# Ledger of designs, part 48: peptides against a protein of PDB entry 4CIC

Target 1, 148 residues: chain A of PDB entry 4CIC
Amino acid sequence: KVSTKGHYGVQAMFDLAQHFGEGPVSLKSIAERQGLSEPYLEQLIAVLRKAGLVKSVRGAQGGYILAREPRDIKVGDIIRVLEGPIAPVESVSQDDPEHSLKFDFSVTKSVWEKVKKSIEEVLDSITLADMLKDAEEAQMAQGYMYYI
Target 2, 147 residues: chain B of PDB entry 4CIC
Amino acid sequence: KVSTKGHYGVQAMFDLAQHFGEGPVSLKSIAERQGLSEPYLEQLIAVLRKAGLVKSVRGAQGGYILAREPRDIKVGDIIRVLEGPIAPVESVSQDDPEHSLKFDFSVTKSVWEKVKKSIEEVLDSITLADMLKDAEEAQMAQGYMYY

## One batch from the design tools (peptide; aimed at target 2 V2)

Design b2_p21_8_s1 (made by RFdiffusion4, then SolubleMPNN; from b2_p21_8, 9 letters changed)
Fold by OpenDDE base, seed 1:
Structure b2_p21_8_s1 (fold): chain B 148 residues (1-148), chain C 147 residues (1-147), chain A 21 residues (1-21)
Amino acid sequence: as target 1 above (148 residues)
Amino acid sequence: as target 2 above (147 residues)
Amino acid sequence: SIELGKKIAEEKAKKLLTYDF
């Protein structure tokens, strides 16, 4: 499962990608378009800014911009910034908090390492530019269905 | 991240695979070998039994066995039984419990569907028989380093 | 402590890929 933090982080970064080259976007406008709370978005943007994925612009028309081109930002970069390294196994059970996951079993560890690697490969294969292209293709496909 | 439930479920099923064909294994012996609490293992085994992955044997030498051959049990089968369907996104944030994930955004949804598919493909590519083979190869490699 | 387990669980559920597998 993708956490809420990573999901909303990708949404916020995608919103900034859609406005890339148009100047700074306000947090309020991102929050409204993406259905996010502004305070929650402030926390996400603070982390993304500290990681150098987002820049703040000051002034009356201030806000945020992507710090790099959409093609130079992978979904995996956003996830690693917000979530840290993809951990294959949780170290603490919610179901049994007294049991720390001792990853002592080599074979089971290798299964989860394969899962981790597969996730990293997928997330590192998708850029914000790829997401922009997919959105444009989806909008064009919807436009053609109304003319038939 | 794999949940503790999924992790321990795979460990318990792997222990049963290592003893496949030797007869029923007690929960106590599985718990001792895998470093699990017996009560926690009882809960896992109850779910796995209900799903038809494990059978209970009654009697003085009673216990549990795999319901199918190790080659016919995928890691993905174990995971789906214990955790349910692999969800791409959590419906509830622990960070912001007031925000339900509205998966309304089509493009972001497609990203998480790709992740889900990739995970399912990996987990469905690994059987308990593959895990047995990997364990045997690892033991042989360790044995050769001591000679 | 149950509280430490909750905090670590919260910090980890905060981490995207809770693949509850």
Scores: peptide ipSAE 0.199, ipTM 0.715, DockQ to the pose 0.047; fails the geometry check
OpenDDE base, seeds 2, 3, 4, 5: peptide ipSAE 0.165, 0.168, 0.160, 0.126; ipTM 0.719, 0.712, 0.718, 0.706; seeds 2, 3, 4, 5 fail the geometry check

Design b2_p21_8_s2 (made by RFdiffusion4, then SolubleMPNN; from b2_p21_8, 10 letters changed)
Fold by OpenDDE base, seed 2:
Structure b2_p21_8_s2 (fold): chain B 148 residues (1-148), chain C 147 residues (1-147), chain A 21 residues (1-21)
Amino acid sequence: as target 1 above (148 residues)
Amino acid sequence: as target 2 above (147 residues)
Amino acid sequence: DIEKGAEIAAEEAKKRLTYKF
C-alpha cells in the first residue's frame, strides 16, 4: 500500500509535471489544485527537494519546479523518496517486541519479495511523462464521449 | 504492504499446508512452530475458518486442517480473507476527514490500480502448493550446501 | 467470547492495514 504521503507526493509531483516548462509553481497553487493543505504539501516538497526531485526557485515568481524532466522521474523514485524502500510486509511496530516477525521463514519471505519486486517493477515502469500522456488521453476520451 | 495479520495468516496457512493429509493440527503446535501467540493465532484461524479456508475438527485429536488442497488455496485468497480487498493506497484513517483522499485524480488512480493489479496477479499466482515446493527445494539446496 | 475478540481484532487489523508501500 502506498501511504497517504506517497499518494499525495505523487499527486504533487504530477501537478509539477503538468506545469513543467511554465516556470516555478507556488505551493499554494499546488495545494489548491490538489486539495492538499499547504503545510502538509510543504513537508512533502521539502523531502522531495532534499532528494533532488524538486527545485526551489527564489524570487517574486518563485516556487517549485521539477528538478528533472517528467520522463526522468519514475513513480517509484517518488515513492522511495517519500516512504523509503518498498516493503511488502509491514514492519511490526516496535510496540510488540514479542512478535518480532522472525522472518526466518524463507518461503514466506520469498513470497513477499516477489510482491515487492512486482510493485517496484510497476512503479519504476511509470514516469511522470507517462502520467501526463495518460491524462491527455483521458481528456481526449472525455471530449469524445461528449460528442457521442 | 501486507499487514502483520496477512503475513502471519499466510504463515499459519503454510504450516497447515505442511501438515496437510496428516490430520488435524492443534493451534498450540502451529503457534509454537510459527512463533505466534496462541490467542493471536486463534483470531486468525477463526477468520480463515469463517472464510472456508480452514476446517475445525473436533475430538481428542482435534484441531484444524486446510479446507481445500494446498494447490487450491492462493496466497491472494488468504490475503483477501484476512485483509479484504487489496488496496494499493492506504485509506486515510477516518480521523482526518478533511484529508479524505479525493481520489478524483483519475491518473493517480490508474497508477494505483496498476499496482493493485500487479500485486493481485502475483499473490494469485502463488498457491500453498507452490510454497511447499519452494520449501522442499530450499531444504534440498541447504542439504546440498552441507555436502 | 472468542468470536467477539476475533471480530475486534479483525476490525483493528482492518484499521491497521496501513499498507506501506
Scores: peptide ipSAE 0.140, ipTM 0.717, DockQ to the pose 0.031; fails the geometry check
OpenDDE base, seeds 1, 3, 4, 5: peptide ipSAE 0.037, 0.101, 0.070, 0.081; ipTM 0.689, 0.718, 0.713, 0.707; seeds 1, 3, 4, 5 fail the geometry check

Design b2_p21_8_s3 (made by RFdiffusion4, then SolubleMPNN; from b2_p21_8, 10 letters changed)
Fold by OpenDDE base, seed 2:
Structure b2_p21_8_s3 (fold): chain B 148 residues (1-148), chain C 147 residues (1-147), chain A 21 residues (1-21)
Amino acid sequence: as target 1 above (148 residues)
Amino acid sequence: as target 2 above (147 residues)
Amino acid sequence: DLEKGKEISEKLAKEKLTYKF
C-alpha cells in the first residue's frame, strides 16, 4: 500500500506541477488546496527537496517549485523518495529476522516480486505531466456535462 | 502492501496446495513447514475456511484441505479474503470517511486506481497451480546445479 | 473540511504511520 506519506507527497508534487512556470508556491497555499497541514507538508517537502525533486526559492515571492519539468518526474520517483523501494509485502522481519528468512519460499517471494514489478511499471509510466493532462481532460469532461 | 496476514495466508494456502490430494494436513505441520505460529495459523485458517477456500476434515487423520483445486484458487482470491479489497493507498479514512473523500483529487485517485488494477491483474493471473509449477521448476533448477 | 484534513495530517505526522507501500 502507498502510505499516507506517499499519497500526500504525490498530491503536493501535483499541486506544484499545476503551478509549474508560474513561480514559487507557498507551503501554506499547497496545504490549503490539498487539505494538508503545513507542518506535515514541511516534512514532505524537506524530503522531496533533499532528493532534488523540489527547489526552495527564497525571497518575498519565495516558496517551492518543481526542480524538474513535470514530464521528467515520474510518480514512481516520488514514491521511491518518500517511501524507499516499493515493497509489495510488509516485511515481518522486525522481530525475528532469522526465522522469517528461512521459510520465505522462493515461490511466494516470486509472487511478490511480480506484484512489485507491476507496481513499479505503473508508477514509472505516470509522470506529473500525464497527471496534468488527465486533470485537464477531467475538467473538460465536467464542463461538458454541465453544458449538456 | 500485502499485509503479513496476506503473505502468510498465501504461504499456508500454498502448503495446502503442495499436499492437495494427499488428504488432510494438520495446522501443526503447516505451521512447522511455513515457520508460523499455530495460534496465528488458526486465525488465518478460520478466515479462509469461512470464505470457502479451505475445508476442515474431522477425525484422527483430520486437518485441513483446499476446498477447490489449486488451479481454481487465485492468489488474488486469497488476498481479497484475508485483507478485503486491494487498496493501493492506505485509507486515511478510518476516522473521517467523509472528509478524506472530498480532496482526493480525481487525478491522484486515478493513479491509485491504475496501481490497484495492475495489482489485481497480477494477483488474479497467479493460481496456486502456477505456484506449484514454479516450485517444481525451481527444485529442478537447484537439482541441476548440484549435479 | 480543511481543518479535518489538517488534523489527519498532523495525526499521521505524529504516529509515524509510514505504512510503506
Scores: peptide ipSAE 0.107, ipTM 0.741, DockQ to the pose 0.023
OpenDDE base, seeds 1, 3, 4, 5: peptide ipSAE 0.112, 0.110, 0.105, 0.134; ipTM 0.739, 0.730, 0.739, 0.742; seeds 1, 3, 4, 5 fail the geometry check

Design b2_p21_8_s4 (made by RFdiffusion4, then SolubleMPNN; from b2_p21_8, 14 letters changed)
Fold by OpenDDE base, seed 1:
Structure b2_p21_8_s4 (fold): chain B 148 residues (1-148), chain C 147 residues (1-147), chain A 21 residues (1-21)
Amino acid sequence: as target 1 above (148 residues)
Amino acid sequence: as target 2 above (147 residues)
Amino acid sequence: DLEKGAKINEELAKKKLKYDF
């Protein structure tokens, strides 16, 4: 599962991609368009900025921009920054030594590694540029349905 | 992510697959071999039984067996029974209307649907029989390293 | 106190995040 944080992080990055080249976007504007709370978005953007995916611009028209072109940012990059390594299984917290999966059956682990690899491959195959293209195609398709 | 429930469910089903054709296995024996608490395993087995993946056998040598052959049980079947539909994104509980993803941007949703599909394809491609084969191959490989 | 709460929430959020995959 992609967490809420990963989901909203991808939404925020996609919003910045839609405005790429138009200058800095305010957090308020992103929050309004994406239906996010501004305080939550501030936390996400802080992490994304620290990872070098977003830049802050200061001034009267200050805000945020993508630090790279949309084609150079994979969805997998965003998720790895926000969530860390994609883990297919909940690591049972080491805090309950009695419930530690003592028998890491190599075979069961291999199933989850296959799932992990598949998720990583999908997320690394999608860029923000691909998402922009998909959005444009969807908008054009909707526009044609109103004229038929 | 596969929850702890899904993970342990697959382990328990794999243990039953290893003993398929040998008769009923006690929950105690499964719990001991898999490092699971017996009460937790009882809950898992109850769900798996209700879904028709496991059968209970009564008697002095009572216990549980797979309801189907290992080749006819996919990992995806186990996960769907224990966790429900594979959701790629945590559905923000409808309970916080302020945090409801109001803007289901079709594009962002499509990303998660692609992830979902990929997970489903992987889990539906692996049977308990495939896991048994992988275990046998791993045991043989370890046996050759000691010679 | 507020900083501790924020860190705990951030760690809890990181833990939840790590489990929801």
Scores: peptide ipSAE 0.127, ipTM 0.725, DockQ to the pose 0.039; fails the geometry check
OpenDDE base, seeds 2, 3, 4, 5: peptide ipSAE 0.117, 0.081, 0.102, 0.092; ipTM 0.730, 0.717, 0.729, 0.723; seeds 2, 3, 4, 5 fail the geometry check

## One batch from the design tools (peptide; aimed at target 1 K1 S3, target 2 V2 E83)

Design b2_p22_1_s1 (made by RFdiffusion4, then SolubleMPNN; its pose is not in this set)
Fold by OpenDDE base, seed 5:
Structure b2_p22_1_s1 (fold): chain B 148 residues (1-148), chain C 147 residues (1-147), chain A 22 residues (1-22)
Amino acid sequence: as target 1 above (148 residues)
Amino acid sequence: as target 2 above (147 residues)
Amino acid sequence: GEKSILEGEALELVEGDEVPAA
């Protein structure tokens, strides 16, 4: 499962991608379009900015822009920035020493590593540019359905 | 991420696979070998039994066995039984109506559907028999490192 | 205190039911 954080992060980045080249976008406008709380979005954007995926523009018409072209930002990059390394298994909270996964069952670990790799491959195969293209295609398809 | 429940469920099922054909295995013995609490394992096994992946054997030498051959049990089957459908995104708790994902962003949804599909394909491609084979190969490889 | 909703928990694929504490 992608966390809510990852999901909203990708949505916010996608919104910025849709406005790429149009200048800075306000957090308020992103929040409104994406159905996000502005304070939550501020936190997401702060992380994304620190990671160099987003730039802040100052001034009366200030806001945020993508720091790179949409084709140069993978969904996997966004997820790694927001969630850290894609972990295949929830880290069993170290706090219960009795339930420490004492047995590094190499075989079960390998299953989860395969899952991890698969997720990474998928997320790294999708760029914001790909998402933009998909959105355009979907819009065209919807437009055709209204004209039939 | 696979939940702790899914992880331990796969471990327990794998333990049963390792003993497949040897008769029923006690929950206590599985718990000891897998480093699981017996009460937690009882809950997992109850779900797995209800789903028909495990059978209980009664008697003094009673316990549990796989209900099917290891080759006929996918990791994906275990996960679906224990965790339900593989959801690509955590369901935003409906309880915050203000944060209702109002915009079914079809594009973002499609990304997560691709992730889901990929996970399902991986988990459905791995059987308990495959895991047994991998374990045997790993044991052989370790044996060769000691010589 | 505003609970930081952004706990950086790694991509949980499956909602783990809390293992009841023994």
Scores: peptide ipSAE 0.026, ipTM 0.793, DockQ to the pose 0.319
OpenDDE base, seeds 1, 2, 3, 4: peptide ipSAE 0.025, 0.027, 0.026, 0.026; ipTM 0.789, 0.796, 0.790, 0.786; seeds 1, 2, 3, 4 fail the geometry check

Design b2_p22_1_s2 (made by RFdiffusion4, then SolubleMPNN; its pose is not in this set)
Fold by OpenDDE base, seed 2:
Structure b2_p22_1_s2 (fold): chain B 148 residues (1-148), chain C 147 residues (1-147), chain A 22 residues (1-22)
Amino acid sequence: as target 1 above (148 residues)
Amino acid sequence: as target 2 above (147 residues)
Amino acid sequence: GEASILSGSALELVEGDEVPAA
């Protein structure tokens, strides 16, 4: 289950990708299109901006743009920025602090490392450009070209 | 991050796999070896037993055994039993209940479905027998470093 | 509990069930 933060972060970045080259997009417009609260989106965008994935444009028509082309932003980059490194099994479950997983059973750890690696490979294989293409293909298949 | 439940479930099943063919293992002994509380392990084993992955043996030397050979139990089977189906995206984030992910954006959903599929493929590719083999190989490698 | 692979981080594989306090 992708965290809400990761999910909404990818949605917001995808919205910016759909408008790439059209100029700055307001947070309000992204929030409205993506069904996000503006305050929540502001927090996400602040993190993404600090990481250099998004740029702020000042002025009356100010807003946000992708800092890179959609092809140069992986979903994995977005997730790592928002969620941090894909942590393997937390060695310390927050819920049982006394039972530190003392036995770093190397074998079970290796299973989770394989899962982690697989997730990273998938997320690093998908760019915002790939998502744009998938959206176009899906729209064509539905016969409704939503001309945005 | 694998849930504590999934992680401990796999550890408990792996412990049972290591003792496969030796007879029933007590929950106490599993708990001690895996660093689990007995009550927590009892809950895990109850779920695993209900799913038919573990069998209870009655008697003075009673306990639990794998219901199948280690090669016939995938990590994915254990995780699905304990955690349910790998859910892609929570439709309702607990943290923002008012903002249901209304926009099932098909494209973002497809990304998470790809991730889900990849996880399932990995977990379904690993059996308890594979884990046993990996443990043996790791022990051999450690044994050679001490010589 | 729904197995949220990604509960704390978007990539948290499995939700930590509250280990009931002994």
Scores: peptide ipSAE 0.039, ipTM 0.806, DockQ to the pose 0.253; fails the geometry check
OpenDDE base, seeds 1, 3, 4, 5: peptide ipSAE 0.039, 0.033, 0.037, 0.032; ipTM 0.802, 0.798, 0.803, 0.801; seeds 1, 3, 4, 5 fail the geometry check

Design b2_p22_1_s3 (made by RFdiffusion4, then SolubleMPNN; its pose is not in this set)
Fold by OpenDDE base, seed 1:
Structure b2_p22_1_s3 (fold): chain B 148 residues (1-148), chain C 147 residues (1-147), chain A 22 residues (1-22)
Amino acid sequence: as target 1 above (148 residues)
Amino acid sequence: as target 2 above (147 residues)
Amino acid sequence: GEEEILEGEILELVEGDEVPEA
């Protein structure tokens, strides 16, 4: 479980990236293409809009666009907006006076902090532009397999 | 949130590592030191035992020990036992015939696969022996601050 | 089943669920 929120948020943002420069896309069209409920997508888009990752366009051909170029949006930016800061394991400073417990807790915490850091590094290394490129490469590879 | 299971499993295994070579420790003593409920710890230990990471010792001084040396147990081994294989995002091959959905799904899946791989690499790079060493170093650092 | 677990774990790692204070 990437949070259902994180997963669907990245999908919705990727859909907007695929249409970047083509004008606004409707929530309905995104929902249909990504297999999302429109009400759920509305909630995600509201958060993403508040964070300045998407813009709403009004009118008959209204909808949503990316607020920045795909290269300027990291997957990590999307996840941080939807899930919040990857919370450090709050050291429950239970002042349990037994020194040994606090120490064991600190060592185990350091393991999870290393995991967290690795996740952040990966997610911050991937942009929506990288995802678009990967998509194009995959489509080309599939197209060549049908011609052989 | 590391799964509560993963977190507590690593804590319990680390407690056993701290006592490695001292003989069996009771579940009660582990539970008390790690702030865990004994019934919850019993469930974790049962899984870890079945996977061959811990052994039960019978008798009046019975309890549990690590089944292998701390250097031969990765944090990744503990997590895989408790949480299962870090499942590849099963391509829900929803045969949804619309080609575009499958493609978008594949690209997003690849992001999560990269994250998964990174997590596995980190967890497989840390042993219980590494954790013991880190604990010793931290204790020494605290001891020197009081002098 | 298995996919749900990994996604859950990655989620839990990312969401930083408060270890319930004992």
Scores: peptide ipSAE 0.038, ipTM 0.789, DockQ to the pose 0.132; fails the geometry check
OpenDDE base, seeds 2, 3, 4, 5: peptide ipSAE 0.025, 0.029, 0.031, 0.029; ipTM 0.788, 0.788, 0.790, 0.792; seeds 2, 3, 4, 5 fail the geometry check

Design b2_p22_1_s4 (made by RFdiffusion4, then SolubleMPNN; its pose is not in this set)
Fold by OpenDDE base, seed 4:
Structure b2_p22_1_s4 (fold): chain B 148 residues (1-148), chain C 147 residues (1-147), chain A 22 residues (1-22)
Amino acid sequence: as target 1 above (148 residues)
Amino acid sequence: as target 2 above (147 residues)
Amino acid sequence: GEESILEGDILELVEGDEVPAA
């Protein structure tokens, strides 16, 4: 499962990508467009800012901007910042200390490592620029449906 | 994240695969080998049995067996039974009902659909027989390191 | 509106749920 945090983080970053080059965007405007609570968005933006994916701009037209071009931000970069490293199977043992996985089941671990690698490859293959392009294509397709 | 349920379910199924052809395995013996609580394992096995991945054998040497050969059970089959369908981009909104995702962000949805497809492809590419082979290879490699 | 189940489920599938304490 992508956490709600990952989902909304990608949405917020995508909103900033859509406004890239237009200047700073207020958290309020992002929250309104993305259907997010402003307090929740503040938490996400704080993490993303600390990781250097977002910049805060001060002043009367203050707000947030992407710290990099949309093509230079992978979805994987956003997820790693928000979720941390896609936790290897090792964290399963931390939650139940009484059931020490006696057998570091190297084989079952390898299955989840393959899954992890596959997720990382997908997320690292998608940039915010790719998402912008997909959105434009989808809007064009919808626009064509309104004109037919 | 693979749920604990998915993780332990795959472990339990793998244990049954290791004993495939040797007859029924008791839940107690699986629990002991896999480091699982017997009650938790009972719940997992009940689901797996209902799905037709495991069979119960009755009698003095009763227990559980795989319902199919290890080569005919994908990890994806186990996960789908235990976790349900690798949920498509369903309701993020269950945790915050006040913030109805106004925009079915087709673009963000497409990202997660790509991730889902990738997970499904990986899990459907691995059988219990593949896991058995990997275990044998790992044991052989460890045996060579001790000499 | 079909709310997106995918996101929470995929990352949670890779990270172990808490084993209910016996």
Scores: peptide ipSAE 0.091, ipTM 0.800, DockQ to the pose 0.175; fails the geometry check
OpenDDE base, seeds 1, 2, 3, 5: peptide ipSAE 0.085, 0.070, 0.069, 0.075; ipTM 0.797, 0.802, 0.795, 0.801; seeds 1, 2, 3, 5 fail the geometry check

Design b2_p22_2 (made by RFdiffusion4)
Pose (drawn by RFdiffusion4):
Structure b2_p22_2 (pose): chain A 133 residues (1-84, 100-148), chain B 132 residues (1-84, 100-147), chain P 22 residues (1-22)
Amino acid sequence: KVSTKGHYGVQAMFDLAQHFGEGPVSLKSIAERQGLSEPYLEQLIAVLRKAGLVKSVRGAQGGYILAREPRDIKVGDIIRVLEGSLKFDFSVTKSVWEKVKKSIEEVLDSITLADMLKDAEEAQMAQGYMYYI
Amino acid sequence: KVSTKGHYGVQAMFDLAQHFGEGPVSLKSIAERQGLSEPYLEQLIAVLRKAGLVKSVRGAQGGYILAREPRDIKVGDIIRVLEGSLKFDFSVTKSVWEKVKKSIEEVLDSITLADMLKDAEEAQMAQGYMYY
Amino acid sequence: SEDLELGLSSIEISLGLELDES
């Protein structure tokens, strides 16, 4: 199960990545395109801003823009920002979960926002039918 | 975050794997060794039994034992048993999560209870210090 | 009984992919 925070955090950062070259966009526009609640997005952006992943701009087309290029933002970075008598007895079971955790970390660190932009172009494109192999 | 069910389901199955050659053990003994609540364990075992992963034995010193050898039970098998207008718009974000799901499935399918038994031996051993 | 915390809270370990709603 993917948390609301993880899903919306990545969705919002990806929307900003899709508008990075064009410039700042409003939070309202992000919420509209992504189907997110504005109050929740406002709180999410506040953390991402403190983390240096997004920045606000005061322009007419003010609003928000990525603070780092998409190629320099791993999905795992976004997730890491949003997340927060005695004896020793080794648990093999817990070691299995550690392996699951490591694999997830590996996948999320292997994908950047730039990679997601490239995938978005390839997957939602259109072309003449003869070119589908 | 790992659910209580996944953690306790795997812990209980591994305890049974550690006692597979010796024979049946009581649910109370599993709960005691693993620090589990007996009521929760009983409910858990009932599902595992229906799925053919564990079997009850009448015996006298009867109890429960694995229904398949440890080498034939993947951790992923245990998890799978315990788990249960319109338009199209592709979500690249969802595709990321699908990749995360695939990697978890791969890790859990690559580990059997036999692998866990071998790891348990190697990690919790004692030996002359010169062999470290 | 409690869940394990591995330091990865955006993901709950599952094989069936689910998303939380708001």

Design b2_p22_2_s1 (made by RFdiffusion4, then SolubleMPNN; from b2_p22_2, 7 letters changed)
Fold by OpenDDE base, seed 4:
Structure b2_p22_2_s1 (fold): chain B 148 residues (1-148), chain C 147 residues (1-147), chain A 22 residues (1-22)
Amino acid sequence: as target 1 above (148 residues)
Amino acid sequence: as target 2 above (147 residues)
Amino acid sequence: SEDLDLGLDMIEISLTLEFEEE
């Protein structure tokens, strides 16, 4: 599973991107649209806010906004922020707790490092603005299919 | 975490690659070298054998060998075999079991599909022979640093 | 170390997504 945190974090940020320029959005409204629990979203938003990706707006119509334009936020930025506080999940491999010997076999590590680098490159190539564009294109395509 | 299965599976296959041509290797010896429990390794090897990546050799010096040359086994092949039986870990997000709503937001899905494709391309670009070469180079480099 | 864990988590993610499509 994509850490549920990474997946939902990207969804929450994308929701904020869709409403960028419309003013602050309530956590409740994001939670409802994205199918997230409000408490879970609060945790995600707290992390994202601390990292400077989200701003809180105070007042009667208070809520959250992106701290930067969608074009200035990479998916990679979001993931890095969310994965940072992910305590190294003690890979308690449930099955064999005793042999948690991180055999850091240098060679195996290098394979995963290559994979990591590739993932980072992909995630850094995608902005929230790119996602918005893709969403618009998808909506247009659906709209045209209903008219045929 | 790379599924502990994928990580250890690659390690086990790499161990077999290091001994390729030397005859069958016992699970015990692999487990000892790779820091794996023998029962866990047995499970991995069973999957890998069923997939045709590993062969069992019977006899007094019985054990396991790679079913193909190291150059003919991609890391991607190993991962695909091991991930198949990995039951989707029910991402019981411990924190909020109720909202497991797979919001398949099409746009978010497309991001992950791009990531997946990139990972597959990388893993398919690396063979066990490449890993052997990297290990040899690393050993040589370490040998030179001690002089 | 931390960066590797991130990559590994992402791999697990990508691998899990493959399983949902099969």
Scores: peptide ipSAE 0.127, ipTM 0.792, DockQ to the pose 0.242; fails the geometry check
OpenDDE base, seeds 1, 2, 3, 5: peptide ipSAE 0.123, 0.122, 0.101, 0.117; ipTM 0.792, 0.798, 0.792, 0.794; seeds 1, 2, 3, 5 fail the geometry check

